# Peptides against a protein of PDB entry 3OGK: the designs that were tried, part 15

Target 1, 307 residues: chain A of PDB entry 3OGK
Amino acid sequence: ATPDRLSRRFPNLRSLKLKGKPRAAMFNLIPENWGGYVTPWVTEISNNLRQLKSVHFRRMIVSDLDLDRLAKARADDLETLKLDKCSGFTTDGLLSIVTHCRKIKTLLMEESSFSEKDGKWLHELAQHNTSLEVLNFYMTEFAKISPKDLETIARNCRSLVSVKVGDFEILELVGFFKAAANLEEFCGGSLNEDIGMPEKYMNLVFPRKLCRLGLSYMGPNEMPILFPFAAQIRKLDLLYALLETEDHCTLIQKCPNLEVLETRNVIGDRGLEVLAQYCKQLKRLRIERGADEQGMEDEEGLVSQRG

## One batch from the design tools (peptide; aimed at target 1 R286 R289 A291 E297)

Design b1_p11_8_s3 (made by RFdiffusion4, then SolubleMPNN; from b1_p11_8, 3 letters changed)
Fold by OpenDDE base, seed 5:
Parts: sequence; structure tokens; C-alpha cells
Structure b1_p11_8_s3 (fold): chain B 307 residues (1-307), chain A 11 residues (1-11)
Amino acid sequence: as target 1 above (307 residues)
Amino acid sequence: SYSKEIVFEWE
């Protein structure tokens, strides 16, 4: 499809999702005529799709200029922006979005690649937004943003229900968790093992409604922090957890209401058996082959045709 | 990600 054809056919379009090439191809030279750049679409949105409130770019090349144009064109009418596995922009583009789109509800940059200039975009979001429901920069490399701004967002956005972040030390998010009273989903952060202080995470207080969770680098020593509310967990993202097969079994047994599980091959046939036995409400299972599990490791740590 | 993955979804 072309932008002009879309606007002619659907002038009152409210939601647009565009898919580019697979991420592996994004680092190659992409011809302009392929459609990997969002520029022509942003132009069309600005001119002819004036009711558009939701934009989802997946595997697209997005420039700061594109984001600036989109931001100014849609302003407070933009409720959802998803930069899903996109590239080509900097945090200046994000700043423009949050500056001009003060009522944005969903902001996603999951797995996007960008140049980080500063943390101003998150600060601006914290200072002015009260509408945010979903914030997702999972699997990104933000290093200049402040956990205090995330806390401020949680305090000011009462409808905030889902937050996925990059590599924040989880203890720096204590204030965030306290403020995010309605949070249902959290993914990311960083649990860092400390042999000298093995219980440093045991006093973490999670939001009361938390039921979808993925803590990065969670090992067996940290896993018990989930046990008090494991029965209310509906979704687990264990892709970046540091759990072995038996750890999976231990955790799964404590999550009888689990509906979605994402994990690695380390779950093994044994983990799948436990999953089938204890998680009768399961609706989705994703098993990824991790890099560390590519070889023929422990027989139990592999998913076979039996599972 | 292009790592091998298996996804099952059901009602």
C-alpha cells in the first residue's frame, strides 16, 4: 500500500500500523522506494489523516524530523505511538513527541535502536503528562534517563498500568513502585547479584495489582521475592532471567493462574511437564533458544518433541 | 530476534 492510497480509502483512519523489513535488514542500505522510511507516511498523516490517534511503526526507519512532524501534526490528538524495533532517531525526536503530545497514553520504543543525547524526553514526560497508561522502552539502551522521572510519571499518571524499562537497577525503582499504585505489568530492570548482600532485594515492595512480570537477570536467589504474590501472576517473561530448569519448576508450581509464559529452552521437558500440571489457565507459551543453550547441554534443560 | 523460537497460542 502507498500513503496516498491509504488516505483516500480511509480518510478517517484512527489507527495505523506499518511494518518494515525484518530487523536484520535494517542495518543494511535500504532503498528509499522500498517503504522502510516512515517519512512519506508521516507526511500523509500530517496532511490527510487528521483523525489518526494511534501510530505503530514496526521495523521502520524513523528520523527526528519525522517524529517532530508527527508530533506537531497530531499534538494532543496522538494517544499511541509505538516505535517497535525502529531505528534512525535520537532522543531529540522523543523529546519532540512528549513535548507536543501532552496527552499521549501509550509510548513504546521496545527494541528500537537510537542515539541517546540526554534524558530530557523522560523529564519532559514526567513534568507534563498525566494521561500515560503504557510506557515501554524494554530492551533499549537508555543510560541518561532518571529513575526519579519515572517515579514522577507514576505519581502523576494514575492510569499507568504497564511499564517496561531497560537496565535500571531495580533498587532505584523503589520509589517508582511505591508511586505506581495501579501498575499491573512491569518488565525489565536489572537484578544484580551481590554475594555480600544476598537479601538486598527481599524487601522490594511491588504494586498490589502487579500480575504481569519480567525481571531481567533474576536468578534463583532473587526469585523468592515473587513468591508472596506468585498466585496472582498471569504473565511471566523469563527470557532474560537466570533460572535453570529446576528453578523454572519451582516458580511455575507457585503460579497456578499463569496465562502467558515466555522463556528459554532451559525450561526443558521437565519444566513443560510441571507447567502442564500446575498451570491449567495457560494460553500462550513462547520458548526461545538462548545463545547459551544452543549446544547440547544438560538433557533436562532441552525441550524435546516430548514436550 | 531471529533466534529459534516456538510460540503456542490457544484459547
Scores: peptide ipSAE 0.126, ipTM 0.790, DockQ to the pose 0.358
OpenDDE base, seeds 1, 2, 3, 4: peptide ipSAE 0.094, 0.080, 0.119, 0.096; ipTM 0.703, 0.775, 0.790, 0.774

Design b1_p11_8_s4 (made by RFdiffusion4, then SolubleMPNN; from b1_p11_8, 3 letters changed)
Fold by OpenDDE base, seed 1:
Structure b1_p11_8_s4 (fold): chain B 307 residues (1-307), chain A 11 residues (1-11)
Amino acid sequence: as target 1 above (307 residues)
Amino acid sequence: SYSREIVYEWE
């Protein structure tokens, strides 16, 4: 579809999702003249889609100018912005969004690539937003944002239920977890191994409602921090965990209510057998084979046709 | 880098 066709057909459109790299079946629906840039769509949104409250760009090129225009056009009416695997913008664009869209509920930049200029966007969000429900910059690299701003967001946004972050040291997020009383989902962070202090994370306290979790670099030494609430875990993201097959089995056995598991090939056929045995509520399983995982089939730590 | 994804979904 084209932007003009969209606005003519659906002048009261509330939600828009654009995919820059469509599936084969949808390839013919994207004219070549539009390319992967959101600019023509943002122009149309600004001019003609006055009811739009949710925007999802996936694998699109998004400039700061695009974000600025979108922010000013929709302002407090914008509830959701998802920059999903997008590129072309800087943190200035994000700053514009949070400055002008003061009632945004969902802000996602997961797997997007951008130029980081400063941490002002998160600070601005912390100072002015009380509506945020979902914040997601999972699988991104922010070096200039402050975990204190994240804590402030948690304190001010009572409806905050899902937060996914980059590589914050988990101990820096203690205040955040304490403030995020209604948090149900957390992904990201960084668990850094310290041989001299194996119990450095033992006092980590998670929000009471937490049931969807993915801690980056979680190894077997850190895994026990989940055991007190493992029975309430419904979703696990273990893609970036440092767990071996046996560790998977141990954790899975403690999560009988698991509904979604995302992990790597290291789970192996044995892990899958344990999963089938103990997780009767499972609805989705994602197994990723990373480049770092090699070996012969039928060995532990590898998923074969049996699994 | 080589990556393979296998996804199972059911109700």
Scores: peptide ipSAE 0.244, ipTM 0.829, DockQ to the pose 0.442
OpenDDE base, seeds 2, 3, 4, 5: peptide ipSAE 0.115, 0.230, 0.229, 0.207; ipTM 0.751, 0.820, 0.832, 0.822; seed 2 fails the geometry check

## One batch from the design tools (peptide; aimed at target 1 N28 E288 A291)

Design b1_p12_1 (made by RFdiffusion4)
Pose (drawn by RFdiffusion4):
Structure b1_p12_1 (pose): chain A 307 residues (1-307), chain P 12 residues (1-12)
Amino acid sequence: as target 1 above (307 residues)
Amino acid sequence: VEERNKRLEEKR
């Protein structure tokens, strides 16, 4: 339908969610220029959806111009913006929205592709934003943003509940973790072990409410930092973990309250057996495919009828 | 899936 039709039928929308490209686009089957331009919708938002406080674009093309218009037109009213698997914008667009939308509660860019010119957008949030509840750039290449800015955001945003990040060294986020007193969910970061520091981590202060998490590149040697509070973990994202079938069993075994598990097929039939009696409350399971070229990551990394 | 696997392979 045309944007005109939407605003005529529902002039007082508070929340809007638009999907563009077919689902196939998540698997590199749809041309990049196929469509899903968000622009006519942003123009319609400017003129006729004067009550909109939340926008979620999914698999759409979003330009800097379009986000500059959205930020100016909705300003302090924009409580939530989700750029979900979108493309076509840059850090100029992010900066525009974080400077004009001073009261953003939830900002999300998971799996989006954009050009990164600088890191001022994150710094701008750190300097002025107090209201942020969820910040999410989970699956994203950011090389110019400072972990100091993220820590500062945690110090200023009392209601920060959920943060998902890129390839920050976990050690650089120690300050962030101490400051994020109310943090219930963390995903991302980078666990980089060096033989030089056998106990490079073991001294992580995780927020005492963290119960939904996934540490990227977590190996067997760093896995134990979760044991002190594994009884509390309700959601686990081992999708980007570097741990073998045996290690999965040992961790899953310690999470009796786990309700959501996402993992690669390395979990193996053996891991599913463990999951079968320790985690009776499990509600959602997703076993993605792993490295399927040179053996199934190990000789147990195959799930079957047994599992 | 392919991109994730390439990233993991690089780390390995």

Design b1_p12_1_s1 (made by RFdiffusion4, then SolubleMPNN; from b1_p12_1, 11 letters changed)
Fold by OpenDDE base, seed 4:
Structure b1_p12_1_s1 (fold): chain B 307 residues (1-307), chain A 12 residues (1-12)
Amino acid sequence: as target 1 above (307 residues)
Amino acid sequence: MDKLAEKLLKRK
């Protein structure tokens, strides 16, 4: 499809989702110039799609100029921007978006690759936005953003229900969790082992409505922090948890209302049996191969064709 | 287990 054809056919379009390069591009199987630039689409949005409030770019090349143009063209009418596995922009582009689109409700950069110049974009978002419902920069590498800005966002955005972040030390998010009273979903953070303080996370308090969770690097020593509210958990992302088969069994038994589980092959056939026994509401199961599988000698830690 | 390594492997 061409941008010009889209606007002519659908001048009142409110939502646009574009998919760029397939996964094969990650293996250099697709030429660099293959249909992946958002530029012509942003031009069309700016000129002809005046009712567009939701934009989702997946696996596309997005420049700062593209983001700036989009931001200025849609301004406070833009409610959703998803840069899903995109590349080519810097934090300056993000700054433009949050500066001009002050009523944005969903901002996603999950798995996007970008150049980080500073943390101003998150600060600007914190200072001016009160509409945010979903913030997702999961699986990104921000080193210059502040957990305090995230806390400010939680305090100011009463409708904030889903937040996915990078590798923030989870203890730096205590203020965020306290402020995020309506938060239902959290993914990311970083749980870090401390031999001198093994129980440093035991007093961590989560938002009372939290039911979709994925804590990065959660090991068996940290897992008990979930037990007080395990019965209300509906979705678990254990892809980046450091749990063995037995740990999976322990946690799963405590989550009778689990509907979605994402984990690695380490769950094993035993973990799947426990899951079937205790999680009668399960609707979706995703099992991925992890790096741990390549070294596991124990058959119990593998999902077989029987499971 | 190298936490970072595992996360990076899943991104590829």
Scores: peptide ipSAE 0.165, ipTM 0.841, DockQ to the pose 0.134
OpenDDE base, seeds 1, 2, 3, 5: peptide ipSAE 0.046, 0.066, 0.059, 0.052; ipTM 0.763, 0.778, 0.775, 0.774; seed 5 fails the geometry check

Design b1_p12_1_s2 (made by RFdiffusion4, then SolubleMPNN; from b1_p12_1, 5 letters changed)
Fold by OpenDDE base, seed 5:
Structure b1_p12_1_s2 (fold): chain B 307 residues (1-307), chain A 12 residues (1-12)
Amino acid sequence: as target 1 above (307 residues)
Amino acid sequence: MEELAKRLEERK
């Protein structure tokens, strides 16, 4: 499809999802110049798609100029922007989006690569947005943003239900969790084991409605922080957890209402058996191969055809 | 995945 064909056929388009490079690009099988520039699409959106409120770019090249044009063209009419595994922009582009689109409800840049100039974009979002429902920069490399701005967003955006972040120290997010009263989903953060303070996370208070969770680098020592509300958990993202097979079994047994599990093959056949036994509401299971498991001699840490 | 592997090594 071409941009011009799109606008002619669907002049009242509300939602647009564009996919650029195929997944094979992540394996360096596709040249960088294969395509996927959003520029011609942004031009078409700006000129002809005046009812468009949701934009999803997946594996596309997005420049700051593209984001600036999109922001100014759609302004407060833009409700959703998803930069899904995109590249080519900086935080200046994000700043333009949040400056001009002050009623944005969903902002996603999950797994996108970008140049970080500063944390102004998150600060601007915190200062002016009250509409945000979903914020997702999971698996990104932000180092200049402030957890205080995230807390401010939670305080000001009463409809905030899903937040996925990078490697914030979880203890820096205590204020955020306290403010995010309606939060249902949280992924990311960073749990850092401290031999000198083994209970450093035990007093962590999660939002009361939290039911979809993925804490990065959660090990067996930190896992008990979930036990008080494990029966409430509907989705677990354990892809970046540091749990072994038996740890999986322990946690799964405490989550009888689990509907979605994402984990690594370390769960093993044993973990799958436990999952089948205790999680009768399971709807989706994703098992990834972990790079760390290549050298693991643990026979139980492998999912076989029997599992 | 690379970060996960790194963290696993750090915990050993």
Scores: peptide ipSAE 0.011, ipTM 0.492, DockQ to the pose 0.523
OpenDDE base, seeds 1, 2, 3, 4: peptide ipSAE 0.025, 0.023, 0.023, 0.022; ipTM 0.596, 0.603, 0.588, 0.491; seeds 1, 2, 3, 4 fail the geometry check

Design b1_p12_1_s3 (made by RFdiffusion4, then SolubleMPNN; from b1_p12_1, 8 letters changed)
Fold by OpenDDE base, seed 1:
Structure b1_p12_1_s3 (fold): chain B 307 residues (1-307), chain A 12 residues (1-12)
Amino acid sequence: as target 1 above (307 residues)
Amino acid sequence: MDELNERLLKRK
């Protein structure tokens, strides 16, 4: 499909999702004429799609100019922007979005690659947005943003229900969790084990409605912090947890209401058996192969066709 | 495996 054809057919389009080329396109392995750039689409949005409130770009090349044009064209009418595994932009582009789209509800840049210039975009978002429901920069490497801005967002956005972040030290997010009273989903952060201080995270208080989570680098020593509310957990992302097979079994047994599990092969057949036994409401299971699973000594740490 | 190495591998 071409942008012009889309606008002619659907002048009142509210939501647009574009999927670019496979991951190879992100490495400039595919010529420009094969698509992948959002520029023609942004031009069409700016000129002809005046009802568009939701934009989802997946695996596309997005420039700061594209984001700036989109931001100015849609302004407060833009409710959702998802830069899903996109590349080509900097934090200046993000700044433009949050500056001009004051009523944005969903902002996602999960697994996108970008150049980080500063943390102004998150600060601007914190200073002016009260509409945010979903913020997701999971699997990104922001180093210049402030957890205090995240806290401010939580305080000001009463409808904030889902937040996925990069590698913030979890203890830096204490204020955020306190402020995010309605938060239902949290992914990311960084749990940093300290052998000399095993109780480092024991006093961490999560939002009372939290039921979907994935704490990065959570090991067996940190896992108990979930136990007080494990029964209300509906989704677990364990892809980046540091749990072995036995740890999986322990946690799964405590989550009888689990509906979605994402994990690695380390769960093993044993873990899958436990999952089947205790999680009767399971709807979706995703198991990925981790690079770190090479040479695992744990005989039970592999998923076979038996599981 | 070293925890740090494991962390790095998981994200690659």
Scores: peptide ipSAE 0.026, ipTM 0.593, DockQ to the pose 0.253
OpenDDE base, seeds 2, 3, 4, 5: peptide ipSAE 0.022, 0.014, 0.021, 0.021; ipTM 0.568, 0.564, 0.564, 0.561; seeds 3, 4 fail the geometry check

Design b1_p12_1_s4 (made by RFdiffusion4, then SolubleMPNN; from b1_p12_1, 7 letters changed)
Fold by OpenDDE base, seed 5:
Structure b1_p12_1_s4 (fold): chain B 307 residues (1-307), chain A 12 residues (1-12)
Amino acid sequence: as target 1 above (307 residues)
Amino acid sequence: MEKLAERLEKRR
């Protein structure tokens, strides 16, 4: 559809989701200049879609100017912005969004690529937002944002239920977890093995309602931090965990209420058998091929056609 | 995926 046709057909549109580049772009099969610019859509939103509260761009090219225009046009009426696997913007564009859209409830930039200028966007969000429910910058590279701003967001946003982050050292998020009393979902962070301090993560206190979890780089030594609340886990993301087949079996047995599992082929047929035995509420299973599996000829970590 | 591979290599 063209932007102009959309507004004419749906002048009272409240939610818009646009998909740009096809999935093949993820495999470098499509040039960066293939298109998928949001600019004509942002122009149409600004001029003609005055009831629009939710915008989701997937695999689109988004400039700072596009974000600034969107921010100013929708202001506090914008409740949801999702930049899903987008590119072309900087943190200045994010700053414009959080400055002008002070009542935003969902802000997502998962797997987006951008130029990081500073951490001001997260600071501004921390200083002025009290409405945030979902914050997701999973699988992004932020080096200039402060964990303290994330803690401030958790303190100020009482409805904050889902937070997904990049590679923050998990110990820097202790204050965040203490403040995020209503948090149900957390993904990301970074668990770093320390031979000199093997128990450095054992005193982590997670939010009491946490039931959807994905800790990046969690190995078998860190896995026990989940055991106190494993029975309440409903969704587990193990895509970036460093668990072997046996570790999967151990963890799965402790998660009888698991509804969603995302993992790699390392779970193996044995892990799938254990999953079937212990997780009777399972609704969704996602198994990805790990890049590391091409080098591990060990037969035990493969999901066969029998599993 | 690349970061996971790099970390897997560092843990070996």
Scores: peptide ipSAE 0.030, ipTM 0.701, DockQ to the pose 0.423
OpenDDE base, seeds 1, 2, 3, 4: peptide ipSAE 0.028, 0.025, 0.024, 0.030; ipTM 0.714, 0.695, 0.645, 0.717; seed 2 fails the geometry check

Design b1_p12_2 (made by RFdiffusion4)
Pose (drawn by RFdiffusion4):
Structure b1_p12_2 (pose): chain A 307 residues (1-307), chain P 12 residues (1-12)
Amino acid sequence: as target 1 above (307 residues)
Amino acid sequence: SFKEEMEEIRKE
């Protein structure tokens, strides 16, 4: 339908969610220029959806121009913006929205593709934003943003509940973790072990409410930092973990309250067996396919009728 | 990188 039709039928929308490209686009089957331009919608938002406080774009083309317009037109009213698997914008667009939308509660860019010219958008949040509840750039290449800015955000946003990040060194986020007192969910970061520091981590202060998490590149040697509070973990994202079938069993075994598990097929039939009696409350399971070229990551990394 | 590899495999 045309944006005109949407605003005529529902002039007082508070929340809007638009999907563009077919689902196939998540698997590199849809041309990049196929469509899903968000621009007519943002123009319609400017003129006729004057009550909109939340926008979620999914698999759509979003330009800097269209985010500059959205930021100016909705300003302090924009409580939530989700750029979900979108493309076509840059850090100029992010900066525009974080400077004009001073009260953003939830900002999300998971799996989006954009051009990164600088890191001022994150710094701008750190300097002025107090209301942030959820910040999410989970699956994203950011090389110019400072972990100091993220820590500062945690110090200023008392309601920060959920943050998902890129390839920050976990050690650089120690300050962030101490400051994020109310943090219930963390995903991302980078666990980089060097033989030099056998106990490079072991001294992580995780927020005492963290119960939904996934540490990227987590190996068997760093896995134990989860044991002190594994009884509390309700969601686990081992999708980007570097741990073998045996290690999965050991960790899954310690999470009796786990309700959501996402993992690669390395979990193996053996891992599913473990999951079968320790985690009776499990509600959602997703076994993505792993490195399927040179053996199934190990000789147990195949799930079957047994699992 | 590992994540890139996983994304390439997944998207293939």

Design b1_p12_2_s1 (made by RFdiffusion4, then SolubleMPNN; from b1_p12_2, 7 letters changed)
Fold by OpenDDE base, seed 4:
Structure b1_p12_2_s1 (fold): chain B 307 residues (1-307), chain A 12 residues (1-12)
Amino acid sequence: as target 1 above (307 residues)
Amino acid sequence: SYREKLREIRES
């Protein structure tokens, strides 16, 4: 498909999702004829897709100029932008998006690779947006953004329901959690071991509606922070948790309403047995295997083909 | 880095 053909056939298109080719090479080493650049599509959007409000680029090369053009072309009509595993842009491009698209509802940069110039984009978003519902920069590396801006976003965006972040110390998000009264989903952050303060996370207060959760580096010592609301958890992302098989069993038993579980092979056949016993509403199960891991029956920490 | 640590966990 070509951009021009798309606009001719669907001039009233409201949602567009483009997927680039899977690549083994680094994002910046893709040849120009690969077809993974969004530039021609952004040009077409700007000129001919006047009703487009949702854009999803997956595994695409996106430049700051592309983002700037898109932002100015769609302005407050742009409701959703997802840069899913994209590359080629800097935070200047993000700044352009949030500056011109003041009513954006969904902004995603999950697993994207970019050059971080500053934290202005998040600050601008915090200062001017009141429409945001979903913010997702999960598995990204931002070092110059402020947790305070995230808190401001939570305070100003009453419809904010899903937030996924990178490497924020969870304790720095206390204000955010307090402000995000309608938050249903949270993923990311960083739980850091402190030998001198083992109970440092025990008094964390999560939003009352929180039911989809994935905390990075959550170990058995931190896991109890979920127990007060475990019964309302519907989705758990344990891919980046530090839980062993027995820990999985403990947590799963406390989540009878679990519908979606994402975890690693460490859950083991025992964990899967417990899951089947206690989570009767389970709809989706994702098990990630480590490198060179082979399933073994009745082996703790390993999921066999039986499971 | 954060992403490297996450990758390490997934590969462990």
Scores: peptide ipSAE 0.511, ipTM 0.943, DockQ to the pose 0.263
OpenDDE base, seeds 1, 2, 3, 5: peptide ipSAE 0.440, 0.467, 0.498, 0.492; ipTM 0.929, 0.936, 0.940, 0.939

Design b1_p12_2_s2 (made by RFdiffusion4, then SolubleMPNN; from b1_p12_2, 6 letters changed)
Fold by OpenDDE base, seed 5:
Structure b1_p12_2_s2 (fold): chain B 307 residues (1-307), chain A 12 residues (1-12)
Amino acid sequence: as target 1 above (307 residues)
Amino acid sequence: SYREELEERRRA
């Protein structure tokens, strides 16, 4: 498909999703002729797609100039921007988006690669946005953003329901969780074991409506923090949890309303049996091969064809 | 450690 053909066929398009080639964007190896650059599409959006409210780029090259043009062209009419596994931009591009698109509801940069110049984009978002419903920079590397800005966003955006972040220390997000009264989904953060303070996370207070959760690096020592609300959990992302087979069994037994589970093959046949026994509402199961698979050939942590 | 491997995968 070409941008020109799209606008001619669908001048009133409200939502656009473009997909680039797998992995090529990650290595900046997308040739110009492949259409992996969003530039021609942004030009078309700016000129001819005046009703476009939602833009989703997946595995594409996006420059700061592209983001700036998009931001200025759509301004407060832009409700959704998803930079899904994209590359080529910096935080300056993000700053332009949040500066000009003050009514954005969904902002996603999940698994995108970018150059981080500063944390101004999140600060600007915190200072001026009250419309945000979904914020997702899961599996990204931001080192210059402030958890205080995330807290401010939670306080100001009453419709904020889903937040996925990178490697924030969970204890730095206490204020965020307190402010995010309507939050239903949280993924990311970083749980860090402390031998001197094994219970440092036990006093964490999660939002009351939280039902979709994925805490990074959650081990068996931290897992009990979920037990008070395990019955209301509907989705678990355990891909980056540090749970073994038995830990999975323990947690699953406490989540009778689980609908979606994402985990590693460490769950094993035993974990799958427990899942089948206790989670009768399960709708989706994703099992990925973990890095530990090479060492677990002899352990129960393998999903066989029988499971 | 497995954590380090996961962290590396998250960064890759």
Scores: peptide ipSAE 0.085, ipTM 0.814, DockQ to the pose 0.232
OpenDDE base, seeds 1, 2, 3, 4: peptide ipSAE 0.107, 0.078, 0.105, 0.103; ipTM 0.823, 0.810, 0.822, 0.822; seeds 1, 2, 3, 4 fail the geometry check

Design b1_p12_2_s3 (made by RFdiffusion4, then SolubleMPNN; from b1_p12_2, 8 letters changed)
Fold by OpenDDE base, seed 1:
Structure b1_p12_2_s3 (fold): chain B 307 residues (1-307), chain A 12 residues (1-12)
Amino acid sequence: as target 1 above (307 residues)
Amino acid sequence: SYRDRLREIRES
């Protein structure tokens, strides 16, 4: 559908999801001239979709001007904004969103590419938002934002349940974890190996309700920090963990309530066997194969057709 | 970059 058709058909639309790369089933329904730019849609939202509270752009080009227009048009009525693997904007656009949409509940920019000008957007969010439930800038590169602002958000947003971040050193998030009393999901961060201090992270205190977790660069030396609450874990993202097959087996055995596992081919057939044995609640399994592992089977650390 | 490092892990 075109933006104008959408608004005419559904003037009371509450939620909109747009994909820059349409599925085959939708290909004939989307004019190619609209391409991957959100601009015409934002214009339509601003003018005619007055009930819209949730916007999800996936693989689209989004400019700061687009974000500014959207922010001002929807203001505190905007509850969800997902910039899912988008590009074309800067942190100025994000600043506009958080400045004008003070009651936003979900803010996602996972895997988006943007120009970082400053950390003001997160600071503004920290200073004024009390509604946030989901914050996700997983697999992004922010160098100018402050962990202190994240802590402030946790303190002020009592309904904050899911936070996914970029490359924050995990130890810098101690205050955040302490403040995020209701946090159920955390992904990202950066675990940095220190051979001279093998227990560097052992005293980390995680939120009591944490049950969905994905720590980047988690190796076997850091993995034990999960053991005290492993039975509570329902989702593991191990895509960016540094675990070998045996490490996977060790961890999986400790997670009998695991429902979702995302990992790489390194789990191996052995890991899958262990998974089947110990994780009877498993609902979803995602295994990513590395480029160099293609065609390899029946090897430790490689998932075969048997797995 | 951070993202590059993550990609390297996935591609390993």
Scores: peptide ipSAE 0.507, ipTM 0.942, DockQ to the pose 0.235
OpenDDE base, seeds 2, 3, 4, 5: peptide ipSAE 0.483, 0.503, 0.496, 0.490; ipTM 0.938, 0.942, 0.941, 0.940

